Peptides against a protein of PDB entry 6GMG. Designs and how they scored, part 143

Target 1, 331 residues: chain A of PDB entry 6GMG
Amino acid sequence: DSDDRVTPPAEPLDRMPDPYRPSYGRAETVVNNYIRKWQQVYSHRDGRKQQMTEEQREWLSYGCVGVTWVNSGQYPTNRLAFASFDEDRFKNELKNGRPRSGETRAEFEGRVAKESFDEEKGFQRAREVASVMNRALENAHDESAYLDNLKKELANGNDALRNEDARSPFYSALRNTPSFKERNGGNHDPSRMKAVIYSKHFWSGQDRSSSADKRKYGDPDAFRPAPGTGLVDMSRDRNIPRSPTSPGEGFVNFDYGWFGAQTEADADKTVWTHGNHYHAPNGSLGAMHVYESKFRNWSEGYSDFDRGAYVITFIPKSWNTAPDKVKQGWP

## One batch from the design tools (peptide; made by RFdiffusion4, then SolubleMPNN)

Design b2_p10_6_s2 (from b2_p10_6, 4 letters changed)
Fold by OpenDDE base, seed 5:
Structure b2_p10_6_s2 (fold): chain B 331 residues (1-331), chain A 10 residues (1-10)
Amino acid sequence: as target 1 above (331 residues)
Amino acid sequence: PSTKVPNLLR
């Protein structure tokens, strides 16, 4: 029910953000102040600062997905998603582990499955693939050249992605990016584009035809990465939240975190930007807040979610929404 | 058709 959602007002281009600092790995500010920061730091097109447009402010107002939306330039499609799952750990824990006191078998299996995902390795895989893509983009002036370069890079690395179909999300992702086709974007020139990363947290138990236990405690078999590639089939993600386990309990549908194209090699030092909810300053939820979290803070997630995916998309190199270095807060 | 779904509620 976003009926009370409000688009944040325009902020003057020269207005500086109010200062805020990270505490325990997370910096927090109100959406209006984030817009000010965004205009100073991330708004640049071809090196020129721009005021966040009404359309962009409207996108942003949708909450955590809005942060990814405004920075990527499109609503997340989540088609090129990666994760890491430790199958041996999962099997071993199921075999040798026991439900905790008061924990049902379904709850135990769901928990063990959740714990068998490695967020850091999933993120590392996405970064590896993004790096390969960026090398393939660098000197390619048409899509054919990009695809040839990509296949060559994958062959050299003996990467299982080389076996993906030409119509797969992996190979079609660039051509399906609106900003690639835009005159002021890529203009159909791959060398003008770069790969960027965002993350989505969501619930595995979304199948309405499945048992109530899977909807409440998770589906241990859902949304696992394919061996070798790390690709996750996201086609069954319909933004359905976890089912309540007790009366009055409610869960949210998803969380999105924006990473972009940071070059920091230490995953623990990377910064993830996300929002708490849609902007409702006059509603019960209140104003939207934007968080800049270290990877540890982001990857911890919430009990609302038992899956994390790291998604690759593309933006024009002329955009500054994905800089090499991201700083938390404002001095 | 991108279903614009409301975001995380906290």
Scores: peptide ipSAE 0.051, ipTM 0.784, DockQ to the pose 0.140; fails the geometry check
Fold by OpenDDE base, seed 1:
Structure b2_p10_6_s2 (fold): chain B 331 residues (1-331), chain A 10 residues (1-10)
Amino acid sequence: as target 1 above (331 residues)
Amino acid sequence: PSTKVPNLLR
């Protein structure tokens, strides 16, 4: 934890947000103002507005991960992650493509691998799975019923996820969700829960035993989705940033974007909420800012990252942190 | 929990 991180102060429950400002096609505001918006729009539990608690404000203060944390109710575990990788494109480009001028072979391979991921298809896969899960949740009053429904849905769709082990992240995700077990949450009733989505950007070259080139330029073979399921094994993601290629260069360890449960069918019109860094109003980094980005702005990512994953988790239906429609900015 | 360092928008 950075010694400069500060928990934002409480905002009065009835305080209205100031207008957001445009920032490179995104809506941007300072974290304190996001708290005001959150209390007005997303804070509702059982239809009642809630002041963001000190604990929630502390979670939020961690930056991009904090936005996902406060809205999902738990620190991201990233166990149920999806992506899409075009293996044919990758093989073809490696075989027939050439490094750019000044590009090393390792840089070329890393770039080709990065470009072989399709963020839109990865997101679509996660939405598809979330939809299946939501149908399985709808009438299930215990975990056994949920799992049975899920298996039936997958079988009907001939989905490869039906072959996953019962202990896999896919089938265990609900039972491992704290809010599912809470009396004021799911209360062990799947029908009180809904699937939600967030995204993580991270670096592929995290293996310390690998070559320096992989750590600098990416590991082309790392964090690929399994064929058929689209599942990404995230067990090796330890939040290790890209290694510097030159002295003084530094990279960010990750980025998180919150989608929730928006029903907008056009991926390009979906809104992703994320933060720039931890809140350090008195430090060199400054105050945390929150961004509400369209999918294009989110999915573009940064050079710090060569992987994107779309992760499914669950929240109680009584929470309003994942509404059907999300509006950028304020008002 | 892990925190991220600043990432500038382009």
Scores: peptide ipSAE 0.040, ipTM 0.770, DockQ to the pose 0.117
Fold by OpenDDE base, seed 3:
Structure b2_p10_6_s2 (fold): chain B 331 residues (1-331), chain A 10 residues (1-10)
Amino acid sequence: as target 1 above (331 residues)
Amino acid sequence: PSTKVPNLLR
């Protein structure tokens, strides 16, 4: 935690946001203005608009992860993560491809691995699984009923997730969600919960026991999805940034994007909400900004990261932090 | 508690 981090002040419940509009697929506003928007659009519990609490404002102040935190109601655990990796492409490019001029073998392999991930297919897989989970939740009034419904849905679709262990993050995700157990949340009733999605960008070369080249250029074998399920083992993600390749170079540890439960079928039209950094209005970083990006803007990522995962968690249906439609900006 | 470090968007 940076000592310069400040919790944004409370905004009056009825204060409207200052107008802002998307430019080149991304809308941007300062965190204080996002709080105003959040109170108008996303704050509703049981249909009632709420002021963002001090606790929620504190969560939000942590930057990109803060946006996901305030909207999901918990700090991201990233246990139920999905991605898509084209193994045939990877093998073919390694075999038949050549390093670019000045590119080392390690750089080449890291780049080829990065390029072998398909962000759109990873997102589609997460949406597919979230849809299955939502169907399993709809008529389930206890966890046992939810699990039975889930297994049935998976069997009907011949989905490899049906073979996951009962202790797998896939089956344990609901019971491990704090809001599921809360009286004003799920109250242990699965039918009161819905699946939501966020995304994390991070660096593959996090193993300190690995070669320096892997830390600098990526670990081609790290954080690959299981072929049948698309599940990514995130247990080795310790929020370690890419190692510098030159003096003075620095990389960011992660990026988080909030999708929620949008129903837009076209992935390119979906909106991802994320932040630039922790809120430090009196520090060198300055005030936190919140971005509402189209999928192309989000999925493009940065050179800081060579992995993207799409994570499923749950929120109460009574929360409006994951509406069917998300709009960029404010009129 | 994971150190919540800022990201910098370019």
Scores: peptide ipSAE 0.046, ipTM 0.786, DockQ to the pose 0.148; fails the geometry check
Fold by OpenDDE base, seed 2:
Structure b2_p10_6_s2 (fold): chain B 331 residues (1-331), chain A 10 residues (1-10)
Amino acid sequence: as target 1 above (331 residues)
Amino acid sequence: PSTKVPNLLR
């Protein structure tokens, strides 16, 4: 029950975080301490530190999605999502593979489908597209110029995204970004915006009209990327968790990881910021914790999820929520 | 308005 969610209190702008360090690729701190770090490192607008507002603290209190929310400026819509799926591997394993001892056919197919996704390639695709978008944004002072630049870039690269409809999430993503329209944000100037990336882990078996087996073990055909583009149709993602396979079993609805706009070329060295659950310091869940994980830690995911998507959105360049380098912990 | 859903317990 989200009824015990509490908004973290304000932290003084000058308050330094308590030190914390990464262990086995992940750094962890309580949400209040993350707010302190956020104010010191990520809060800058036009080069000036800002106290995290009550609204932003409320967003953050939502857990992993709250981390992405506060840093992106909007609740994730997940419209421009990318993934990589190895169709040949999938077909081969289905044909030549066998269910494990005690594994049902549905479990086998779900597992094989999950294993056929490549998180690293999905992330790489999103980074590639974000790079193209950033080039298109750089000298564009109106949306028309941005779109023209984008089309030219795609044509030059022979990218299949050039064939997307003008109404597709790919072309509409910028104009649908609230911060793009804000006076203190993009002010309708694409050159003031930059592409950023976050990731979502979720369950494929969300169709209530499907078999119970798909809800329990995954839908092998759901949320696959389109060939050539890598685009994932996220319209059927309704934040429905995996169905229990036994009484008392429960699964998490989703996980969100914030990457932003890190320039580190080695995926394994990139840092992903996420949360464990919504903030309930007086409830059974306890206080929210924020994780800063290396890509390996993030991409490993949990048994709760069988899909990962890498999503592109936009933030104003004046925001420091997506710096070139992200450091784990605090000295 | 998109239903804003909190992250559940792991």
Scores: peptide ipSAE 0.312, ipTM 0.862, DockQ to the pose 0.123; fails the geometry check

Design b2_p10_6_s3 (from b2_p10_6 with S5V)
Fold by OpenDDE base, seed 4:
Structure b2_p10_6_s3 (fold): chain B 331 residues (1-331), chain A 10 residues (1-10)
Amino acid sequence: as target 1 above (331 residues)
Amino acid sequence: PSTRVPQLLP
């Protein structure tokens, strides 16, 4: 429970950020300073700078998920998620590989599964799909037109997503986006919306009915992408952290990174924005910090997590929370 | 577990 969570105070609209601190290839700052940057760079609605509202500051205060929340305009649902898994590598390593000294069989299998995911290919797949969606949105003035355009684009590319059910998260994602229906958002006009991307790191071994070993070392079969589409069924992700493997050990439930709609073609040069924990300036955890990381730093993840997913959602084009170019740090 | 539980640590 976040009993010590505090909503950061309002920052004057004209207040410029202090310089970010470099840290292990990342740019780091306290949450209040990120609010200042956000107001200067990302707050624009219809080209006009806005002060971060109390509601938005409250969302942000939740930590890493808060960064994605404030920029996407909704709490992450994670329904349209993509990943890449090398099945051949997994099978070959299980067959020909051996546990390390002191490594249990379950630990070995969990590690091999984790290492069989390709974060870069997963990200690339999400970007590919987002691009297709953006083309489908461009001239569509109602949902039916959007869906028709989307199906046409997928057919032209011979993409396996064309075979998804009409009720799938893939086709229903736009209609289920609150900002699409808002008068000052999409106003039910797909051409006013754009696809954006965020990433989630989480633990595979969340099934309480499974073995303790899977909860400790991972479930090698969980949260794999479907062949051809790259879609990950996220329905079983309930934000359950990894189980301790030793006394006193504890793990975090998830990590979220915001990418938005950057156009940088080189994945290694893309910037991912994330937070460390909920804002607790008067508590043991301390103030929330925000990080702007390059893809390498983001995709490395932590031992807390053995899965990464890249998720597509939508925001109004009038928002500047997902600009074409993101500059790391300040200035 | 709640879907709105924040992370505790980086």
Scores: peptide ipSAE 0.039, ipTM 0.766, DockQ to the pose 0.161
Fold by OpenDDE base, seed 1:
Structure b2_p10_6_s3 (fold): chain B 331 residues (1-331), chain A 10 residues (1-10)
Amino acid sequence: as target 1 above (331 residues)
Amino acid sequence: PSTRVPQLLP
């Protein structure tokens, strides 16, 4: 129950983290120890370490979304999302494949759709777009200059995003970022901002007007990327979990993983930071734990989810929540 | 508008 959520206490600014422990190929620690690491590594504003504020600790206490929240500076809106879907594979498998023993047709179609998404290609698309955006930001001192630069970059690359409507989340993302407008943030100067990436796992079968089978086994047609751009319409994502297939079964509504702006070219070596649940040290769930996972561990996801999106947002360059290199665990 | 709800994973 959300009523058991507690804000983690403050940690002294100079307190060093305890060693992380291995957990299924991940590095794991309790939330308070992550706060210690965060203060040493990620807290810097204009090169100065900062103690995590009460507000930031409260954001963090919400679990996996809290990790993305505290590092991005805002609650995830998920408007600028990318994925990769192999339509030919999907069609071919539906036509020529067969349900497994005991698998219903709806279950088969849902599984085939899930397996037709390529997490690595989706991630690479987001990184590609983030790089284009960063080039457009670099010498732009107002939004108009940024948009002009962005259009030029897209034209030079013959990118389908150049054809997006001016009202698209793609073009409006920067102006809709609170930290861009803040005096101590971007101060309306695009050159002070950088693009960052996080990922969301969620369930496709969220339409209450659809069949029960789609809610249980997935909606094969939902949350597919647009051809050419890779953009996913996230407007129908309402954080509704998968429907149970048997009595007593329950599923989680979402998972979030923070990547930031790592420059590691090998996707398999990138580190994704996420939490297990909201912080409830005195409740049945217990203390929140934070995981630093390699891409393989993150992208594997859970049976609770059949979609993964890679989302772009922006943070001030003066923040160190998205460094070029992220080390897994401690030390 | 996204609902701000606590996440629960196993």
Scores: peptide ipSAE 0.040, ipTM 0.767, DockQ to the pose 0.115
Fold by OpenDDE base, seed 5:
Structure b2_p10_6_s3 (fold): chain B 331 residues (1-331), chain A 10 residues (1-10)
Amino acid sequence: as target 1 above (331 residues)
Amino acid sequence: PSTRVPQLLP
């Protein structure tokens, strides 16, 4: 299905973007125009504006995942993921609620499970952890110092993450980041790195050995966060879409939204950048479009997905792909 | 290794 994917052409370094258009409360533009904005706003390395490379343009051309890929510098691994699930709400709704007219039991349970996830609390948990990590990074000049700082911070906050294994994604995430090891990146200096956040929407019913009902309506028990830590085991996420519930119905694998390291305290005012599909200007799908959405519009998601995870990774501080303030649209 | 499948949203 990606055979008609095309890498967007290079844009002149000093070309200014055309105005974005409003689309259901978000700002929208074609991918070529996003490249122009990216070069003006996000491309800076050590304060110097850069043209998006052919490699970066190729990454971007993959759609929503491409937006996260080009800004994080690596294909998403999704290993350090957080969510929030209200177990009491879930149990109460299952006990006291009833299926709607025409709704199957499996559909009811899947819906109740989906509604028991709190996207805002999941996002806040990721931000909390990212903040702790950033404090641990700030004065650490080697990985050992970073890990020591991190453990101290977690102990001071009585955070359950302090009990994670040393080999867990939580503690190994920095050392497993390619840009941390790069000479022009972190150069093995944690203090040159910062934690950043992106989000993934996906389907819970991915187990092929499970019932057809779970694949159609969701698996209520899948991809729940661990109590106390909020960590989600993403190892079973294989980018399998929701199964059709009717003939001709089709669903998409995933959606990715880039947040970065915005400092806006009000979650509702944060901006999330994402794409609609891979770039196929001469194909049936057409040109890729990029959206800049407020949290409300991002977190709403689509019927294709019943899970949202907020993932932490790292980028060099010298990159401007995750600024403190993101402005929606252009101008 | 993550599967590099392009996303399709309407």
Scores: peptide ipSAE 0.040, ipTM 0.768, DockQ to the pose 0.114
Fold by OpenDDE base, seed 2:
Structure b2_p10_6_s3 (fold): chain B 331 residues (1-331), chain A 10 residues (1-10)
Amino acid sequence: as target 1 above (331 residues)
Amino acid sequence: PSTRVPQLLP
């Protein structure tokens, strides 16, 4: 029950974090301590530390989505999403593979589909596109210049994204970013913005009109990336969790991981920041914890989810929520 | 219903 959610209290700007704790290869801390770290490391606007505002603390209190929310400056819209799907692997496994003992056909197909997604390649595609976007942003002082630069970059790379409609999330993402329009943000100047990445884990079987089996075991055809572009149509993602397969079983609706704009070339060394649940210190769930995970730990996901997408959005360059290097834990 | 549903992980 979301009724137990509490906004974490303000932390003094000069308060240093306590050390993070190891947790299965991750760095873990309570949300209040993350706020302390955030203020020391990520809060900077134009090079000046800022106390996390009440609004930002409220956003953060929502859990994993809150981490992405506070760092991106907006609630995730997930419009510009990328993934990688190995169609040949999928077809081959369906043809030549067999259900495990006790596995239904629907379970088998759902599992095979899940396993046919490549998280690393999906992430790489998003990074590639973000890089192109950042080049297009660099010297563009209006949206028209930005779009022209994008088209040129895509043409030079023979990228299938060049064929996207002007209304596509790919081209509209910048103009639809609130911080782009803010005076203290981009101020309608693309060169003041940078592309950033976050990831969402979610369930494929969200269609209520589909079979119960798809809702329980996944929809093998849902949320596949378009060939060439890698774009995923996220319009059908309504944050519906996996359906229970047994009485009393429950699944969570999503997980979000914040990457930002790290420059580490080795995907395995990148750090992903995420939360476990909404902050309920006086409730059954307890206090929210924040995790800083390596890519392997993040991409592993949970059985609650059979899809992962890597989403591009934008933040002002003046923000320090997406630094080139992210240090795991504290100190 | 609000699309802002908090995530719940154990």
Scores: peptide ipSAE 0.040, ipTM 0.766, DockQ to the pose 0.122; fails the geometry check

